# Ledger of designs, part 82: peptides against a protein of PDB entry 4IGA

Target 1, 116 residues: chain A of PDB entry 4IGA
Amino acid sequence: KRVLIVDDAAFMRMMLKDIITKAGYEVAGEATNGREAVEKYKELKPDIVTMDITMPEMNGIDAIKEIMKIDPNAKIIVCSAMGQQAMVIEAIKAGAKDFIVKPFQPSRVVEALNKV

## One batch from the design tools (peptide; made by RFdiffusion4, then SolubleMPNN)

Design b1_p23_3_s3 (from b1_p23_3, 6 letters changed)
Fold by OpenDDE base, seed 5:
Structure b1_p23_3_s3 (fold): chain B 116 residues (1-116), chain A 23 residues (1-23)
Amino acid sequence: as target 1 above (116 residues)
Amino acid sequence: MEEIEERYKEIEELVEKVKKELE
């Protein structure tokens, strides 16, 4: 399966890329904001998306909503430092399949990838 | 570490709860 990695932080994208590839998944591509995430989703048609929330240009919640309009069956895993209950609820209601709080263990990401 | 793990568990449980409500 191919994964689109969305995060404004280069170090986080690098970390996720390492975890994803070591777990046997392919990295379809990367995006640095929500607008780019939507564009890359259309272009790459990934099987799974890892989605940050706090990003410039377009936040992760709005990106989830836009991707769900394109593909109602999209598999989106949120990875965010914003672990408040309200944010979790909002992300899942928007269409995310899981919510992983930063900092996370690599095994948690792998488990989420395997479950969606 | 236990406090962090408990918080992570709470979030996982919340995810499942919300998903069931949307079902």
Scores: peptide ipSAE 0.530, ipTM 0.865, DockQ to the pose 0.725
Fold by OpenDDE base, seed 3:
Structure b1_p23_3_s3 (fold): chain B 116 residues (1-116), chain A 23 residues (1-23)
Amino acid sequence: as target 1 above (116 residues)
Amino acid sequence: MEEIEERYKEIEELVEKVKKELE
């Protein structure tokens, strides 16, 4: 399966890319903000999206909503920071299928990828 | 490590409740 990685932090994208590829998944592409995420989803038609919900300069919920308009069956895994329970809940309500928490635990990432 | 696992559990429980409510 092919994964679109969305995170404004290059280091976080790199970390996820490492985990995802080692788990046997393919990285479809990367996006650094919500607009890019929507555009890349249209372009790449990934099987899974990892979406950073803690990006300070954008609303990740809006990105989720827009992707869900494009593909109601989109498989989005939300990436949150500690203490962001409310944002995770809002992401689920917006259509996200699962979540992972930073700092990333490889086993948790893989588990989420396998479940969606 | 222990604290992050606790938070995972808390979020998991909340997510499950929300998913059921969405059905």
Scores: peptide ipSAE 0.548, ipTM 0.896, DockQ to the pose 0.531
Fold by OpenDDE base, seed 1:
Structure b1_p23_3_s3 (fold): chain B 116 residues (1-116), chain A 23 residues (1-23)
Amino acid sequence: as target 1 above (116 residues)
Amino acid sequence: MEEIEERYKEIEELVEKVKKELE
């Protein structure tokens, strides 16, 4: 399966890319903000999206909602910090299928990828 | 690692509750 990685931080994208590829998944592409995420989803038609909801200057929830309009069957895994339970809940209500928490644990990332 | 696992468990329980409410 092909994964679109969305995060404003290059280091975080790199870390996820390493975990995802080692787990046998393919990286479809990367996005650095919510608008780019929507555009890349249309372009790449990924099987899975990892969506950062800690991105500054952009609400990841909005990106989730827009992607769900494009593809109601989209498989979105939200990436959050520990102190953002409310945002995780909003993401789930918006259509996200699962979550992972920073700092990433490879086993948890893989479990989420396999589950969706 | 134990602390991180506890944190995941807390969010998992909350997410599962919300998912059930959405079904």
Scores: peptide ipSAE 0.545, ipTM 0.893, DockQ to the pose 0.628
Fold by OpenDDE base, seed 4:
Structure b1_p23_3_s3 (fold): chain B 116 residues (1-116), chain A 23 residues (1-23)
Amino acid sequence: as target 1 above (116 residues)
Amino acid sequence: MEEIEERYKEIEELVEKVKKELE
């Protein structure tokens, strides 16, 4: 399966890429903001999206909603900080299938990838 | 690690409740 990684931080994208690749998944591409995420989803048609919702000056929930409009069957895993429970819940209500928390634990990332 | 696991579990429980409500 191919994964689109969305995060404004290059280091975070790199970390996820390493975990995802080592788990046997392919990285379809990367996006650095919500608008780019929507564009890349259309372009790459990934199987899974990891979506950072803790990015400053960006609404990750809106990106989820837009992707869900494009593909109601989209498999989106939200990435959040430990203190972002409300945002995680909002993301799930918007259509996200699962969540993972920073700092990333490889086993949790893999579990989420396997479940969606 | 225990703190992280506890908080993760809390989120998991909340997420599962929400998913159930969305059924």
Scores: peptide ipSAE 0.546, ipTM 0.893, DockQ to the pose 0.542

Design b1_p23_3_s4 (from b1_p23_3, 7 letters changed)
Fold by OpenDDE base, seed 2:
Structure b1_p23_3_s4 (fold): chain B 116 residues (1-116), chain A 23 residues (1-23)
Amino acid sequence: as target 1 above (116 residues)
Amino acid sequence: MEEIEERHKEIEELVKKVKEELK
């Protein structure tokens, strides 16, 4: 399965890429903000999206909503430092399948990838 | 590490709860 990695931090994208590839998944591409995430989703048609929340241009919640409009069957895993209960609830209601709080263990990401 | 683990479990439980409520 192919994964689109969305995070404004280059180091986080690199970390997720390492975890994803070691777990046997392919990286479809990368996005650095919510607007790029929506564009890349249309372009690449990934099987799974890892989504940050706090990003310039468009935040992760809005990106989730826009992607869900494009593809109601989208498989989105949030990976964010913003682990407030309200944010978790909002992300899941927007259509995310899981919510992983930073810092995280690689095994948690792998479990989420395998479950969606 | 224990505090982080507890936080992660709380989030996982919350995700499950919200998903159940959305069904």
Scores: peptide ipSAE 0.707, ipTM 0.932, DockQ to the pose 0.781
Fold by OpenDDE base, seed 3:
Structure b1_p23_3_s4 (fold): chain B 116 residues (1-116), chain A 23 residues (1-23)
Amino acid sequence: as target 1 above (116 residues)
Amino acid sequence: MEEIEERHKEIEELVKKVKEELK
């Protein structure tokens, strides 16, 4: 399966790329904000998206909503430092399949990828 | 470390709860 990685932090994208690749998944592409995420989703039609929340241009919640409009069957895993309960609820209601709080173990990401 | 682990568990449980309620 192909994964679109969305995070404004280059280091985090690199980390996720390593985890995803070592787990046997392909990296479809990367996005640095929610607007890019939506455009890349349209372009690449990835199987899975890892989504940050706090990003410029468009935040992760709005990106989730827009992607769900494009593909109601989108498989989105949130990976965020923002682990507030209200944010988790909002993300899941928007359509995310999981919510992983930073810092996380690689195994947690792999588990989410396998289950989404 | 322990606080982080507890937080992660709480979030995971919350995800499950919300998903169940959305069915």
Scores: peptide ipSAE 0.705, ipTM 0.931, DockQ to the pose 0.727
Fold by OpenDDE base, seed 4:
Structure b1_p23_3_s4 (fold): chain B 116 residues (1-116), chain A 23 residues (1-23)
Amino acid sequence: as target 1 above (116 residues)
Amino acid sequence: MEEIEERHKEIEELVKKVKEELK
C-alpha cells in the first residue's frame, strides 16, 4: 500500500518515511501543508495518509475535510503534537480513522497503518 | 515516559469511543 506523508517538519516526514518503508509500505509522496496534501491526494490517490494538524496555509483538520470530499473512503491517520481531547474528537468526526500523539513509538504508527 | 504512555492510552480509548458513536 502507498502512503502520503503530510507534515510541515522535514524531520518528521523523514522519520515517518523510515517507519513506513521499514514496515513494508511504499511512500507515495510528501506534503508540507494542508493545501499540498489535498493536491497530492488528487494527484497520487494514495491508499493511506498520515496527517499533521498544525501546518501553514491549511491546517490538518481542513485538509481532512477536503480530502473526504474528494474520497469519502480515504484512510487518514492523524499524527500530531496537538493531543487535546477536543482536537481528537474533531479530527475523528472530520473523517480521520486514528489519532496518534507525538512523540510516538514506531510500533504505534505501524499498528495504525495495518488497521485502517 | 510514564505520563506519555498514559496520555497515549487515553487518546486511543477516546478514538475508539468517538468512532463507535459515529456508527
Scores: peptide ipSAE 0.705, ipTM 0.931, DockQ to the pose 0.751
Fold by OpenDDE base, seed 1:
Order: C-alpha cells, then structure tokens, then sequence
Structure b1_p23_3_s4 (fold): chain B 116 residues (1-116), chain A 23 residues (1-23)
C-alpha cells in the first residue's frame, strides 16, 4: 500500500517516512499544507494518508473534508500535536479513520496503518 | 511517559466511541 504524508514540518515528514517504509509500506509522496494534500491526493491516488492539522494555506480538517469529497473511501490517519477532545471528534466526523497525538511511538503509527 | 501513554489511550477510546456514534 502507498501512503501520502501530509505535514508542514520537514522533520515530521522524515520521521513518518522512516516509520512507513520500515513497516513495509511505500511512500506515494509528501504534502506541506492542506491545499497541496488535496492536489497530491488527486494526482497520486494513495491508499492511505497521514494528515497533520495545523498547517498554512489550508488546515488538516478542511483537507480531510475536501479529500472525502474526492474519495468517500479515503483512509486518513490524523497525526497532530492538537490532542483536544473537540479536535478528535471534529476530525473523525470529517472522515478520518484514526487520530494519533504527537509525540507518538512508531508502533502506534504502524498499528493504525495496518488497521485502515 | 506514563502520562502520555494514558492520554493516548483516552484518545483511542474516544475515536472508537465517535465511530460507533456515526453508524
């Protein structure tokens, strides 16, 4: 399966790329904001998306909503420092399949990838 | 690290709860 990594932080994208690759998944591509995430989803048609929330241009919640319009069967895993209950609820209602709070253990990401 | 682990478990449980409510 191919994974699109969405995060404005280069360090976080690098970390996720390492986790995803070591777990036997392929990295389809990267996006640095919500607008780019939507564009890359259309272009790459990944099997799974890891999605940050706080990003410039377009936040992760809006990106989830737009991706779900493109593909109602999209598999989106949120990875965010914003772990407030309201944010979790909003992300899942928007269509996300899981919500992982930063900082996280690599095994948690792998479990989420395997479950979706 | 125990505090972080407990918080992560709470989030996982919340995700499950919200998913069930959406069915």
Amino acid sequence: as target 1 above (116 residues)
Amino acid sequence: MEEIEERHKEIEELVKKVKEELK
Scores: peptide ipSAE 0.706, ipTM 0.931, DockQ to the pose 0.788

Design b1_p23_4_s1 (from b1_p23_4, 9 letters changed)
Fold by OpenDDE base, seed 3:
Structure b1_p23_4_s1 (fold): chain B 116 residues (1-116), chain A 23 residues (1-23)
Amino acid sequence: as target 1 above (116 residues)
Amino acid sequence: SKEEYALKLYKENQEEQKRLAEE
C-alpha cells in the first residue's frame, strides 16, 4: 500500500517515511500543508494518508473534510501534537480513521497502518 | 458511534502517552 505523508515539519515527514518504509509500505509522496495534501491526494491516489493538524494555509481538519469529499473511502490517520479530547472527536467526525498523538512510538504508527 | 470511538481513542492515547513519559 502507498502512503501520502502530510506534515509541515520536514523532520516529522522524514521520521514517518522511515517508519512507513520499514513497515513494508511505500511512500506515495509528501505534502507540507492541507491545500497541498488535497492536491497530492488527487494526483497520487494514495491508499493511506497520515495527516498533521496544525499546518499553514489549510489545517488538517479541513484537509480531511476536502479529501473525504473527493474520496469517501479515504483512509486517513491523524498524527498530531494536538491530542485534546475535542480535537480527537473533531478529527474522527471529519472522517479520520485513527488519531495518533505526538510524541509517539513507531509501533503505534504501524498498528494504525495495519488496521485502517 | 463516531463520538464513542473517538472517546475510546482519546483514552487509549492518554494511557500510551503516560507510558511513553514514564520510559
Scores: peptide ipSAE 0.739, ipTM 0.943, DockQ to the pose 0.926
Fold by OpenDDE base, seed 1:
Structure b1_p23_4_s1 (fold): chain B 116 residues (1-116), chain A 23 residues (1-23)
Amino acid sequence: as target 1 above (116 residues)
Amino acid sequence: SKEEYALKLYKENQEEQKRLAEE
């Protein structure tokens, strides 16, 4: 399966790329904000998306909503430092399948990838 | 429901974060 990594932080994208590849998945591409995420989803048609929330241009919640309009069967895993209850609820209601809080254990990401 | 699932995730995340902080 191919994964689109969305995060404005280069170091986080690098970390996720390492985890994803070691788990046997392929990295379809990367996006640095919500607008780019939507564009890359259309272009790459990934099987799974890891989605940050706090990003410039367009935040992760809005990106989830836009991707779900494009593909109602999209498999989106949120990965964010914003782990407040209200944020988790909002992300799941928007269409996300899972929500991982930063900092995280690599095994948590692998479990999410395997379950979606 | 989605809200019930989200609340479950939130609780599990809190527990995991607590364990991580203790390590």
Scores: peptide ipSAE 0.733, ipTM 0.942, DockQ to the pose 0.930
Fold by OpenDDE base, seed 4:
Structure b1_p23_4_s1 (fold): chain B 116 residues (1-116), chain A 23 residues (1-23)
Amino acid sequence: as target 1 above (116 residues)
Amino acid sequence: SKEEYALKLYKENQEEQKRLAEE
């Protein structure tokens, strides 16, 4: 399966890339904000998306909503430091399948990838 | 429901964060 990694932090994208590839998944591409995420989703049609929340241009919640318009069956895993109860609820209501809080263990990401 | 699922995830995440902080 191919994964689109969305995060404005280069180090986080690199970390996720390492975890994803070691777990046997392919990295379809990367996006640094919500607008790029939507564009890359249209272009690459990845199987799974890891989505940050706090990003410039367009936040992760809005990106989730836009991607769901493109593909109602999109498999989106949120990965964010914003782990407040209200944020988790909002992300799931928007269409996300899982929500991982930063900092995280690599095994948590792998589990999410395998379950969505 | 989606909200019930989200609340479950939130609780599980809190527990994971607690464990990480203690390591």
Scores: peptide ipSAE 0.742, ipTM 0.945, DockQ to the pose 0.931
Fold by OpenDDE base, seed 2:
Structure b1_p23_4_s1 (fold): chain B 116 residues (1-116), chain A 23 residues (1-23)
Amino acid sequence: as target 1 above (116 residues)
Amino acid sequence: SKEEYALKLYKENQEEQKRLAEE
């Protein structure tokens, strides 16, 4: 399966890329903000998306909503430092399948990838 | 429901974060 990695932090994208590839998944591409995420989703049609929340241009929640409009069956895993209860609820209601809080264990990401 | 699932996730995340902090 192919994964689109969305995070404004280069180091986080690199970390996720390592975890994703070691888990046997392919990285379809990367996006640095929500607007780019939506664009890349249209272009690459990945199987899974890892989505940050706090990003410039467009935040992750809005990106989730836009991607869900494009593909109601999109498999989105949120990965964010913003782990507040309200944020988790908002992300899931927007269409996310899982919500991983930073900092995280690599196994948590792998489990999410395998379950969505 | 989605909200119930989210609340469950939140709780699990909090527990995981606590475990990580203790390691």
Scores: peptide ipSAE 0.741, ipTM 0.944, DockQ to the pose 0.928

Design b1_p23_4_s2 (from b1_p23_4, 9 letters changed)
Fold by OpenDDE base, seed 5:
Structure b1_p23_4_s2 (fold): chain B 116 residues (1-116), chain A 23 residues (1-23)
Amino acid sequence: as target 1 above (116 residues)
Amino acid sequence: SKEEYALELYEKNQKYLEELKKE
């Protein structure tokens, strides 16, 4: 399966790329903001998306909503430092399948990838 | 429901955070 990694932080994208690859998944591409995420989703048609929340131009919640409009079957895993209860609820209601809070253990990401 | 599921995830995440902090 191919994963689109969305995060404005280069180091986070790198970390996720490592985890994703080691878990046997392929990285379809990367996006640095919500608008780019939506466009990359259309272009790459990934199987899974890891989505940051706090990003410039378009935040992750809005990106989730837009991607879900494009593909109601999209498999989106949120990965964010904004792990408060209200945010988790908002992300899931928007269409995300899982929510990982930063900082995270690699095993948590792998679990999410395997279950989504 | 989605909200109920989200709450479960929140609790799950808190456990992970606790485990991580104790490493």
Scores: peptide ipSAE 0.725, ipTM 0.935, DockQ to the pose 0.956
Fold by OpenDDE base, seed 1:
Structure b1_p23_4_s2 (fold): chain B 116 residues (1-116), chain A 23 residues (1-23)
Amino acid sequence: as target 1 above (116 residues)
Amino acid sequence: SKEEYALELYEKNQKYLEELKKE
């Protein structure tokens, strides 16, 4: 399966890329903000998306909503430091399938990838 | 419901955070 990694932080994208690759998944591409994420989703048609929330241009919640308009069957895993209840609820209601809080263990990411 | 599921995820995440803090 191919994964689109969305995060404005280069180090986080690198970390996720390492975890995803070691778990046997392929990295379809990367995006640094929500607008780019939507564009890359259209272009790459990934199987899974890891989505940050706090990003410039377009935040993760809005990106989730836009991607869901493009593909109602999109498999989006949120990965964010904003792990408060209200944010988790908002992300799931927007269409995300899972929500991983930062900092995280690699096993948590692998579990999400395998279940989505 | 989605809200109930989200709350379950929140609690799950809190447990993971606690485990990380023990390292």
Scores: peptide ipSAE 0.717, ipTM 0.932, DockQ to the pose 0.951
Fold by OpenDDE base, seed 3:
Structure b1_p23_4_s2 (fold): chain B 116 residues (1-116), chain A 23 residues (1-23)
Amino acid sequence: as target 1 above (116 residues)
Amino acid sequence: SKEEYALELYEKNQKYLEELKKE
């Protein structure tokens, strides 16, 4: 399966790429904000998306909503430092399938990838 | 429901955070 990695931080994208690759998945591409994420989703048609929340231009919640309009069956895993209950609820209601809080263990990411 | 699932995820994440802190 191919994964689109969305995060405005280069270091975080690198970390996720390493985890995803070691877990046997392929990285379809990267996006640095919500607007780019939507564009890349259309272009790459990934199987899974890892989505940051706090990003410039367009935040992750809005990106989730836009991607869900394009593909109601999209498999989106949120990965964010904003792990409070209200945010988790908002992300799941928007259409996300899972929510990982930063900092995270690699095993948590692998578990999410395998379940969606 | 989605809200119930979200709350379960929140609790699950808290457990992972606790485990990470113990490493």
Scores: peptide ipSAE 0.721, ipTM 0.933, DockQ to the pose 0.877
Fold by OpenDDE base, seed 4:
Structure b1_p23_4_s2 (fold): chain B 116 residues (1-116), chain A 23 residues (1-23)
Amino acid sequence: as target 1 above (116 residues)
Amino acid sequence: SKEEYALELYEKNQKYLEELKKE
């Protein structure tokens, strides 16, 4: 399966790329904000998306909503430091399949990838 | 429901954070 990694932090994208590839998944591409995420989803048609929330241009919640309009069957895993209860609820209601809070263990990401 | 599922995820994540802090 191919994964689109969305995060405005280069270090975080690198970390996720390492985890994803070691777990046997392929990285379809990367995006640094919500607008790029939507564009890359259209272009790459990835099987899974890891989505940050706090990003410039377009936040992760809005990106989730836009991607769900494109593909109602999209598999989106949120990965964010904004792990408060209200945010988790908002992300799931928007269409996300899982929500990982930062900081995280690699096993948590792998579990999410395998379950969506 | 989606809200119920989200609450379960929140609680799950809190446990992961606690475990990580102990390491």
Scores: peptide ipSAE 0.723, ipTM 0.934, DockQ to the pose 0.964

Design b1_p23_4_s3 (from b1_p23_4, 9 letters changed)
Fold by OpenDDE base, seed 4:
Structure b1_p23_4_s3 (fold): chain B 116 residues (1-116), chain A 23 residues (1-23)
Amino acid sequence: as target 1 above (116 residues)
Amino acid sequence: SKEEYALKLYEENKKFQEELAKE
C-alpha cells in the first residue's frame, strides 16, 4: 500500500517515512500543508494518508474534509500534537479513521496503518 | 457512533502516552 505523508515539519515527515517504509509500506509522496495534501491526493491517489492538524495555508481538519469530497473512502490517519478530546472528535467526525498523538511510538503508527 | 469511537481513541491514546513516558 502507498502512503501520502502530510506534515509541515520536515523532521516529522522524515520520521514517518522511516516508520512507514520499515513496516513494508511505500511512500507515495509528501505534502507540507493542507492545500498540498489535497492536490497530492488527487494526483497520487494514495491508499492511506497520515495527516497533521496544525499547518499553514490549510489545516488538517479542512484537508480531511476536502479529501473526503474527492474520495469518500479515503483512509486518513491523523498524527498530531493536538490530542485534546474535542480535536479527536472533530477529526473523526470529519472522516479520519484514526488519531495518533505526538509524541508517539513507532508501533502505534504501524498499528494504525494495518487497521485502516 | 463517530463521537463514541473518538472518545475511545482519546482514552486509548492516553495509555500510549503513558507507555512512552515510561521508556
Scores: peptide ipSAE 0.669, ipTM 0.918, DockQ to the pose 0.930
Fold by OpenDDE base, seed 3:
Structure b1_p23_4_s3 (fold): chain B 116 residues (1-116), chain A 23 residues (1-23)
Amino acid sequence: as target 1 above (116 residues)
Amino acid sequence: SKEEYALKLYEENKKFQEELAKE
């Protein structure tokens, strides 16, 4: 399966790329904000998306909503430092399948990838 | 429901964070 990595932090994208590839998944591409995420989703048609929340231009919640409009079957895993109950609820209601809180263990990401 | 699932995830995440903190 191919994964689109969305995060405004280069180091985080690199970290996720390492985890994803070591787990046997392929990286379809990267996006640095919500607007780019939507564009890349259309272009790359990935199987899975890892989505940050706090990003410039367009936040992750809005990006999730836009992607879900394009593909109701989208498989989105949120990965964010914003782990409050309200945020988790908002992300899941928007269409996300899972929510990983930063900082995280690589195994948590792998479990999410395997379950989605 | 989605809200119930989210709340479950929230609690589950606490466990993951606790495990990370122990390492």
Scores: peptide ipSAE 0.663, ipTM 0.915, DockQ to the pose 0.857
Fold by OpenDDE base, seed 1:
Structure b1_p23_4_s3 (fold): chain B 116 residues (1-116), chain A 23 residues (1-23)
Amino acid sequence: as target 1 above (116 residues)
Amino acid sequence: SKEEYALKLYEENKKFQEELAKE
């Protein structure tokens, strides 16, 4: 399966790329904000998306909503430092399948990838 | 429901954070 990694932080994209590849998945591409995420989803048609929330241009919640309009069957895993109850609820209501809080253990990401 | 799932997920995340803090 191919994964689109969305995060404005280069170090986080690198970390996720390492985890994803070691788990046997392929990295379809990367996006640095919500607008780019939507564009890359259309272009790459990934099987899974890891989505940050706090990003410039367009936040992750809005990106989830836009991707779900394009593909109601999209498999989106949120990965964010904003793990407040209200944010988790909002992300799941928007269409996300899972929510991982930063900082995280690599095994948590692998579990999410295998489950969605 | 989605909200019930989110709440359950929120609680599970706390457990993951606790495990990480122990290491």
Scores: peptide ipSAE 0.657, ipTM 0.913, DockQ to the pose 0.883
Fold by OpenDDE base, seed 2:
Formats: C-alpha cells, sequence, structure tokens
Structure b1_p23_4_s3 (fold): chain B 116 residues (1-116), chain A 23 residues (1-23)
C-alpha cells in the first residue's frame, strides 16, 4: 500500500517515512500543508494518508474534510501533538479512521497502518 | 457512534502515552 505523508515539519515527515517503509509500505509522496495534501491526494491517489493537524495554509481537519469530499473512502490516520479529547472527536467526525498522538511509538503507527 | 469511538481512541492513546513515558 502507498502512503501520503502530510506534516509541515520535515523531520516528522522523515520519521514517518522511515517507520512506514520499514513496515513494508511505500511512500507515495509528501505534503507540507493541508492545501498540498488535497492536491497530492488527487495526484497520487494514495491508499493511506497520515495527516498532521497544525499546519499553515490549511489545517489537517479542513484537509480531511476536503479529501473526504474527493474520496469518501479515504483512509486517513491523524498524527498530531494536539491530542485533546475535543480534537480527537473533531478529527474522527471529519472522517479520520485513527488518531495518533505525538510523541508516539513506531509500533503505534504500524498498528494504525495495518488496521485502516 | 463516531463520538464514542473517538472517546475510546482518546483513552487508548492515553495508555500509549503512559507506555512511552515509561521508556
Amino acid sequence: as target 1 above (116 residues)
Amino acid sequence: SKEEYALKLYEENKKFQEELAKE
């Protein structure tokens, strides 16, 4: 399966890329904000998306909503430091399948990838 | 429901965070 990695932090994208590839998945591409995420989703048609929340241009919640408009069957895993109860609820209501709080264990990401 | 699932995830994530904190 191919994964689109969305995070405004280069180091986080790198970390996720390492985890994803070691887990046997392919990285379809990367996006640095929500607007790019939507564009890349259209372009790459990934199987899975890892989505940050706090990003410039467009936040992750809005990106989730836009991607869900494009593909209601999109498989989106949120990966964010904003692990407040309200945020988790908002992300899931927006269409996310899982929510991983930063900092995280690599195994948590792998479990999410395998379950969506 | 989605909200119930989210709440469950929230609690489960707390456990993951606790596990990470022990490392």
Scores: peptide ipSAE 0.669, ipTM 0.916, DockQ to the pose 0.936

